# Ledger of designs, part 286: peptides against a protein of PDB entry 5JXT

Target 1, 319 residues: chain A of PDB entry 5JXT
Amino acid sequence: SLLPKKEINVYIGMSEMQVKWYQKILEKDIDAVNGAGGKRESKTRLLNIVMQLRKCCNHPYLFEGAEPGPPYTTDEHLIYNAGKMVVLDKLLKRIQKQGSRVLIFSQMSRLLDILEDYCVFRGYKYCRIDGSTAHEDRIAAIDEYNKPGSDKFIFLLTTRAGGLGINLTTADIVILYDSDWNPQADLQAMDRAHRIGQTKQVVVYRFVTDNAIEEKVLERAAQKLRLDQLVIQQGRAQVAAKAAANKDELLSMIQHGAEKVFQTKGAFGTMAEKGSQLDDDDIDAILQAGETRTKELNARYEKLGIDDLQKFTSESAYE

## One batch from the design tools (peptide; made by RFdiffusion4, then SolubleMPNN)

Design b2_p30_3_s4 (from b2_p30_3, 14 letters changed)
Fold by OpenDDE base, seed 2:
Order: structure tokens, then sequence, then C-alpha cells
Structure b2_p30_3_s4 (fold): chain B 319 residues (1-319), chain A 30 residues (1-30)
């Protein structure tokens, strides 16, 4: 029988560079962040801020002029300048030692470009599929990964490209480097490994930048997923959860953690304490803390009914 | 800007493997 997948949110602090870039993004649109623009601020402006903050949470080198140089090199700076890369680097080493194989999903093809450079730098053999990958090349990549005795350790995928019904049951670990606004897209990505033919316990690690926009993106995705489940259970198909955040929800998401970011002079959380020098015990502590917070998050939403979830406005970061 | 990674080398699939994977993909998109 297929074992239930284990899902763990991995809460990760920002690097010093991420904090500096996150501050700059907020400062550039500070009037919008403070809600000072009133009714006249376009939803488009807020969506742009959210997009930039999510880029920052993934990697600062997603911004023009962020990468240090010249010379531009692929070196340890690619890792230590992003909290998610620091955790990923240690986690992949553990996964490989365990004889596991891993799918890494992102919403951002440009992040996959960074992850390719990282894979080459660490000597990890990988496959890649994104939205621009030709159909034949997708098939080729899938077969190269799935072949018996494949030396490909990592499969890099955009979440939407990975959602296209492919079978990757030769992997047992899934890393969601970032989250989709639609929790069903992430579930579909997980189901590439968690499917008939899987022989191992599938473990899903969801990376979440702590005290930042991504925590609210995750919360909203969890709310929507619970609502979708309750709607299906009650046969009330017409309660399409409003997929798109309203203006006030977007503003609340942007404001979440903003004060802490402005007060911080360095890195966040475990990145402030140990920087890039995480050991195996530090990774275990991060995973255990993540497992606890994941259970707490799920337990919060399991108690909510449809009416509660429909009224659930994202609490402002100031409450 | 980091140079775009060189296009992944075309992995030549066998015609049989290609058709098998295509059939799996098509059935999952239905």
Amino acid sequence: as target 1 above (319 residues)
Amino acid sequence: MRPKPKEPKLILLSKEDYEKQKLILDRLLE
C-alpha cells in the first residue's frame, strides 16, 4: 500500500543580503506598505510588491545588480546569500547519503537557473523541466531520471510544469522551494512522487521564509485548501473560494514581518546565530521545529468550519 | 546577469520510450 506522504514546513530565516533587499523593496513603496495610498493604490502595485518580496525570499540574485561582481563567479556566495540555499545545501547532502532522490519545485524558472548553477558547483547530477521545455525534451528528461540505475539525483521543475501528470515515483523526497498561490498546484507537484509505484515513504519539505510574506502566502494556501476540502465534503461546489487575494489581504501580507525586517541589522533566526555553518544537528532542530509548527498550523485550520474560513481575513501584521 | 545555462544536451530517447511516455502523459491530461 502507498504510505501517506509526510509534509513538513521548513521555516527558514533570511540571510543578511536578503534582509537588506527586503528592506529596499519595502522602502521603495513605503507609502503603499503603510496603506497611505488609500483607495487609490492599485491592486497591481500591491501584487508587484508581493512578487518582489517572494523573489527576495527565494534568492536575492533574482534582482538585477544584486549579484556581487565583477568578476561574476559560481561559488559559496550563491549559497550563503540565501537562507533557503543554506538549508537546501545541507538537506541535499543528507538526502544523498540516505540513498534518496529528490524533486525540487519552484514557481520561478529563474530560480531554477540558480539551482542549475548550484548543482553544477556541487557536482549534483540533475534533470530540468520548466514551462518552456519542449514536449520531447520533457519526455527525455523524465526517462533519463526514471531509468533503472539513473545517476540523476535531482529533478528541477517549475511547479506548473511538474503538475502535467508526469510520474516521478523514482524520487521519494519532494522539496517545494516556494509555494503556489493555488495549494492544488503544490499537491499536484507532490503527487508526481506520491503515486502508485512509489515504494518508499514520500517526504515533502516546504520551504517557508519565516516572519515574511511567504508565511502569509502559506497561511492563505492552507485556508484555501481547507475550504476546498470542506466544499467537496459538503457537495457545495458553488463556493469557489476567491482564488485572488483582495487589496486588503495583499496589504496585510506585505505588512507581515515588515517591522521586524526594518529593525533587523543582520540575518534572521538560525541564519543570524550560525550563518551558513549549519551542522546535522542544526538541520534536525530546524526540521523538528518545522514539524511542530506544521502540526499547529494544520490543527488551527481543522477546527474551522466553512463559515469561519469564508470570514477569515488575514489578520494584519500589527494585530 | 548569470549566463543562461547552456541548453541541456538533447537526451535522445528511443522511439519506444518516447511513445510510451507520450501515452502516459496524454492519459493523464485526459
Scores: peptide ipSAE 0.035, ipTM 0.264, DockQ to the pose 0.017
Fold by OpenDDE base, seed 5:
Structure b2_p30_3_s4 (fold): chain B 319 residues (1-319), chain A 30 residues (1-30)
Amino acid sequence: as target 1 above (319 residues)
Amino acid sequence: MRPKPKEPKLILLSKEDYEKQKLILDRLLE
């Protein structure tokens, strides 16, 4: 029988470089961030800010002029300048030592480009599929990864390209490097490993930048998922979960953690204390804290009814 | 845009060049 998947949110502090870029993004549109534009601010402007903040949470090198150089090199700076990369680097070593194989999902093909460079730098053998990958090349990559005795450790995928119903049950670890606004897209990504033919316990690590917009992306995704579950259970087809965030909700998401980001002169949390020098105990502490916060998050939404979940979309704009 | 590495020229920065770049980065971060 297929074992239930385990999902753990991994809450990760920003690197100093991420904090600096996050500040710059907020400062560039400070009037919008402060709500000074009122009703005149376009939803498009707020969505653009959200997109830039999510890029920052993933990797600062997604911005032009962020990468140090010329010369442009692939080195440890690729890792220590992004909190998620620091944690990923330690987790992948552990995952490899235990004889596991890993799927890494992102919404951003440009992040997969960074992860390819990282894989080469660390000597990890990998496959890649994104939205631009030809159908034949997708089949070839899947077959190369799934073949008996495959030396491919990592599969890099965009979450949408993973949506194609592919079977990757030869992996037992899933890393969601970022989250989709639609929790069903992430579930579909997990189901590439968590499917008929899986013989191992599937573990999902969801990376979430702490004290940043990604916490609010996660909360909204969890809220939507719970609402979708309750609608299915109660047969109430009419609760169209408004899939699209309103302006006030986008503003609240942008403002989340902004004060702490402006007050911070360096990195956040464990990234401030240890930087790139995280040890195995630091990783265990991050995973344990993440497991606790994941249970708390789930317990919060499990207690809410449909009416509560619909109201919470409006009231969380004032906290 | 980060240029896609052509052939993996493992430009192993010498430990010395790494330390120099780190020192420059540390100074830019300070």
Scores: peptide ipSAE 0.037, ipTM 0.327, DockQ to the pose 0.062
Fold by OpenDDE base, seed 1:
Structure b2_p30_3_s4 (fold): chain B 319 residues (1-319), chain A 30 residues (1-30)
Amino acid sequence: as target 1 above (319 residues)
Amino acid sequence: MRPKPKEPKLILLSKEDYEKQKLILDRLLE
């Protein structure tokens, strides 16, 4: 029988460079961040801020002029300038030592470009599929990765490309580098490894930037997933249609952690204490803390009914 | 935008070039 997948949220602090870029994004649109635009603030403007903040949480080099150069080089700066890369770099060493193979998913093909450079820099053999990959090249990449005795350790995928009915059961670890607004897209990505033919315990690591917009993206995804489950159970299909974030919800998401970001002169959390010098014990502590917070998050939403979730979408805009 | 290197040239920075890039980063963030 297929073992149940384990899902662990990995809460990661921003690097100093990420904090500085996060501040600059908020400062550029400070009137919108403070809600001073009122009814005149466009939903499109708020969505653009959300997308910039999500890019910052992934890697500061997704912004023009953020990467040092020319000359542009691949070195340790590619890792230490993004909290997620620092954790990824340590976690991949552990995953490799245990004889596991890993799928890494992102919403951003440009982040996969950074991850390719990282794989080359660390000497990790990889495959890649994104939305632009030709059908024949996708088949070839899947076959190369799934080949018996394949030397390919990592598969890099966009979450949407991973949502295609592909089988990657030769991997047992899934890393969601970022989350989709639709939790079903992430579930479909996990189900590429967690499928008939899997012989190992599938473990999913979901990277979440702590004290930033990604916590609110995760909460909204968890709310939506619970709502979808309850709607299926109760036959109330009409409730699912309003799942598009309103302006007030987007504003609350942008404001989450903003004050702490403005007060911070360096990195956040474990990145402030250890920076790029995380050891194996620090990773174990991050994973254990993440497992605890994941259980707490799940327990919070399991108790909520449809009416509570409908209220929560209104109250979470004001808290 | 990272230029897609046509050839994956691992350009290992010299220690001096790394310090220069760090200094450029610090200046862009000031």
Scores: peptide ipSAE 0.026, ipTM 0.289, DockQ to the pose 0.080
Fold by OpenDDE base, seed 4:
Structure b2_p30_3_s4 (fold): chain B 319 residues (1-319), chain A 30 residues (1-30)
Amino acid sequence: as target 1 above (319 residues)
Amino acid sequence: MRPKPKEPKLILLSKEDYEKQKLILDRLLE
């Protein structure tokens, strides 16, 4: 029988470089961040800020002129300049040591380019599929990954390209390096490993940058998922249409953690304490803290009705 | 090899990533 998947949100601090770039993004549009644009602020401008903040949470080298060089080299700086890479690097060593195989999902093809360079640098054998991958090359990559005795450890996927009904049950670990705005896209990604034919316990690690925009992306995704479940249970298909983030919701998301980011000199959380020098105990502590916060998050939404969720989408714009 | 940034500007998403994210956003707004 298929075992239930275990989902763990992994809350990760920003590196010093991420904090610096996060500050620059906010400062560039400070009037919009402070709500000074009022009713005149475009939803498009706020969405652009959210997008840049999400890029920063993933990796600062997604910005032009962020990567040190020329010469552009792949070295330890690729890891220590992004909190998610520091955690990923330690987690992958553990995953490999236990004889597991891993799917890594991202929304950003350019992050997969960074992850390819990382895989080469660490000597990890990998496959890749994104939205530009030809159909034949997708089949070949899937077959190469799934073949008996495959030496491919990692599969790099864009969340949407990985969502296309493929079977990757030869992996037992799923890393969501970032989250989709649609929680169903992430579920579809998990279902590539968590499907009939899986023989192992599937574990899903969702990376979430702590004290940043990604916490609000996660909360919004959890709210939407709960709403979708309740709408299905109640047979009321019509209620789902109103859930587009309004300007005030986007502004609240942008403002979340912004003050702390401006006050911070250096890195956040465990990244401030140890930087890239995380040990196995630090990873265990991060995972345990993440498991606790995941249970708390789920418990918060499990008790909510449709009316409560409709209020939360309105009230989280005023808190 | 990662695309070499030419100028220290905020790399806009690749046109492809932008169109994908826009398509995502448009579908979430629908």
Scores: peptide ipSAE 0.033, ipTM 0.327, DockQ to the pose 0.040

Design b2_p30_4_s1
Fold by OpenDDE base, seed 1:
Structure b2_p30_4_s1 (fold): chain B 319 residues (1-319), chain A 30 residues (1-30)
Amino acid sequence: as target 1 above (319 residues)
Amino acid sequence: SELLKRREEERKEREEEEKKRKELEELLEE
């Protein structure tokens, strides 16, 4: 029988470089961040800020002129300049030692390019599929990865390209490097490994930048998922349509953690304490803390009714 | 050179980011 998947949110601090870039993004549009535009602030401007902050949470090298150089070299700086890469690098070593195989999903094809450079740098054999990959090349990559005795350890996918009904049950670990705004897209990605034919316990690690916009993206996704479940259960199809983020919701998401980011000199959390020198005990502590926070997050939304879930309450995370 | 492929990919990715922005705008307008 297929074992239920284990899902763990992995809360990760920003690197020093990410904090500096996050500050620059907020400072560039400080009037919008402070809500000074009021009703006149364009939704598009707020969405652009949200996108830049999400890019920063993924990797600072997604910005033009952020990569150190010339010369442009692949080195340890690719890892230590992004909190998610530091955790990923340690986690992949553990996964490989366990004889597991891993799917890594992202919303950003440019992040997959960074992950390719990383795979080459670490000597990890990988496959890749994104939105631009031809149908024949997708089949070839899937077949190469799924081949008995395949030496391909990692499969890099965009979340949407992974949604195309493919079977990747030869992997037992799923890493969501970032989250989709639609929680159903992430579920569809997990279901590539968590499907009939899987023989192992599927574990899903969802990376979330701590004290940043990604916490609010996660909360919104969890709220939407619970709302969708309740709407299906109660037959109230009309309720799902009202989940559009308004300007005030976007502003609240942008403001989340902004003050602490402005006050921070250097990195956040475990990235400030250990940086790239995370050991196996530090990873275990991060995973245990993440498992606790994941249970707490789920328990908060399980108690809410449809009417409460229709209101974006930034406060429900602080009670 | 890997750099030239990266620049052409960066241009396609700007188009995909614009498409994702538009899809996000649509998803946030629906």
Scores: peptide ipSAE 0.012, ipTM 0.456, DockQ to the pose 0.030; fails the geometry check
Fold by OpenDDE base, seed 3:
Structure b2_p30_4_s1 (fold): chain B 319 residues (1-319), chain A 30 residues (1-30)
Amino acid sequence: as target 1 above (319 residues)
Amino acid sequence: SELLKRREEERKEREEEEKKRKELEELLEE
């Protein structure tokens, strides 16, 4: 029988470089961040800020002129300049030692380019599929990954490209490097490994940048998922449509953690304490803290009714 | 010309960012 998947949110501090770029993004559009545009502020402007902040949470090299060079060389800087890469690098070593195989999902094809460079740098054998991958090349990559005795350890996928009904049950670990605004897209990605034919316990690690916009993206996704579940259970199909983020919600999401980011000199959390020198105990602590926060997050939304879930409770921004 | 390839890549990247922005706008307007 297929075992239930284990889902763990992995809360990761920003690197020093990410903090600096996060500050720059907020400062560049400080009037919008402060809500000074009022009713005249465009939703498009706020969405652009959200996108840049999400890029920063993924990797600072997604910005022009952020990568050290010339010469542009892949080195340890590719890892230590992004908190998610530091955790990924340690986690992949553990996953490999366990004899597991891993799917890594992102919303950003350009992040997959960074992950390819990382895989080459670490000597990890991988496959890749994104939105631009030809149908024949997708089949070839899937077959190469799924073949008996495949030496491909990692499959790199964009979340939407991975959603296309493919079977990747030869992997038992899923890493969501970032989250979709639609929690169903992430579920569809997980279902590539968590499907009939899976023989192992599937574990899903969702990377979440701590004290950043990604916490609010996650909260909103969890709220939407619970709302969708309740709507299905109650037969109230019309309720799902009201989940569009308004300008005030987007502004609240942008503002989340911004003050602390402006006050921060250096990195956040375990990234400030250990940086790239995370050990196995540090990883276990991050995973344990993540499991606790995941349970708390789920328990928060399980208690809420449909009417409560329809209100984007800005109150969770102040707790 | 390497410069033309880079500009085409930058244009494609802007078009993809704009497409992702529109998809995000659509996802947030639905």
Scores: peptide ipSAE 0.010, ipTM 0.407, DockQ to the pose 0.026
Fold by OpenDDE base, seed 2:
Structure b2_p30_4_s1 (fold): chain B 319 residues (1-319), chain A 30 residues (1-30)
Amino acid sequence: as target 1 above (319 residues)
Amino acid sequence: SELLKRREEERKEREEEEKKRKELEELLEE
């Protein structure tokens, strides 16, 4: 029988470089961040801020002029300048040592480009699929990954491209490097490994930048998922339709953690304490803290009724 | 990122090479 998947949110502090770029993004649109634009503030402007903050949470090199150089070389700076990369780098070593194989999902094809450079730098064998990958090349990549005795350790996918009903049950670990605004897209991505034919316990690690916009994206995704479950159970199909984030919700999400980010000099959390020098005990502590916070998050939304969950519905800032 | 720019350039080069290959295959089937 297929074992239930284990899902763990991994809460990760920003690097010093991410904090600096996060501050710059907020400062550039400070009037919008403070709500000073009132009714005149466009939803589009707020969505753009949210998009830039999510890029920062993923990797600062997604911004023009962020990468150190010239010369522009792949080196340890690709890792230590992003909190998620520091955790990923340690976690992948553990996963490989366990004899597991891993799917890594992102919303951003440009982040997959960084992850490819990282894979080459670390000597990890990988496959890649995104939204631009031709149909034949997708089949070839899937077959190369799934073949008996495949040397491919990592599969890099955009979440939406991974949603296409493909079977990747030869992997047992799923990393969501970022989250979709639609929690169903992330579930569909997980179901590439968590499907009939899986013989191992599937573990899902969801990376979440702590004290940042991504924590609010996660909360809204959890609310929507619980609402969808209750709507299905109660037969109230009309309730699901109010899904698009309003201006006030977007503003509240942008403001989340902003004050602490402005007050911070250097990195956040474990990134401030250890930087790139995380050991196995530090990773175990991060995973244990994440498991606790994941249980608390789920328990918060399990107690809410449909009317309470409707107040905070997020549809895609990218739709 | 200059790494991202390089990757985008390498992708475009591969797309152009694949396009040229298809154009050559079509010319050989005629």
Scores: peptide ipSAE 0.026, ipTM 0.365, DockQ to the pose 0.035
Fold by OpenDDE base, seed 5:
Structure b2_p30_4_s1 (fold): chain B 319 residues (1-319), chain A 30 residues (1-30)
Amino acid sequence: as target 1 above (319 residues)
Amino acid sequence: SELLKRREEERKEREEEEKKRKELEELLEE
């Protein structure tokens, strides 16, 4: 029988470089961030800010002129300048030692480019599929990864490319490097490994930048998923369509953690304390804290009815 | 030239950003 998947949100502090870039993004549009644009502020402007903040949470080198150089070299800076990379680097080493194989999903093809450079730098053998990958090349990459005795450790995928119904049950670990706005896209990604033919316990690590926009993206996705489940259970199909983020919700998401980011000199949390010197005990502490916060998050939404979840979408815009 | 490759990459990046923005708008309108 297929074992239930274990899902763990991994809450990760920003690196010093991420904090600096996050500040710069907020400062560039400070009037919009402060709500000073009022009714005239465009939804498009807020969406652009959200997108830039999500890029920052993934990796600062997604911005032009962020990468140190010339010379441009792949080195440890690729890792320590992004909190998610620091955690990923330690996790992949552990995952490899245990004889597991891993799918890494992102919404950002350009982040997969960074992850390819990282894989080469660490000597990890990988496959890649994104939205631009030809159909034949997708089949070839899947077959190469799934081959008995394949030396491919990592599969790099965009979440959309993972949505194409592919079977990757030869992997038992899934890393969601970022989250989709649609929680169903992330579930579809997980279900590439968590499917009939899987023989191992599937573990899903969802990376979430702590004290940043991604916490609110996660909360919104969890809320939407719970609403969708309850709507299906209660036969009330009309409720699912109302989850469009309004301007006030987008503004609240952008403002989340912004004050703390402006006050912060250096990195956040464990990244401030240890940075690139994270050890195995620090990773265990992050995973344990993440497992606790994941249970708390799930328990919060499991207690809410449809009417409460609909109200909470309105109240979370005022906190 | 490296400059043409870079400009073509920057164009593709802008097109991908615009596509991601539209996708985000669609996902937030559903």
Scores: peptide ipSAE 0.012, ipTM 0.420, DockQ to the pose 0.026

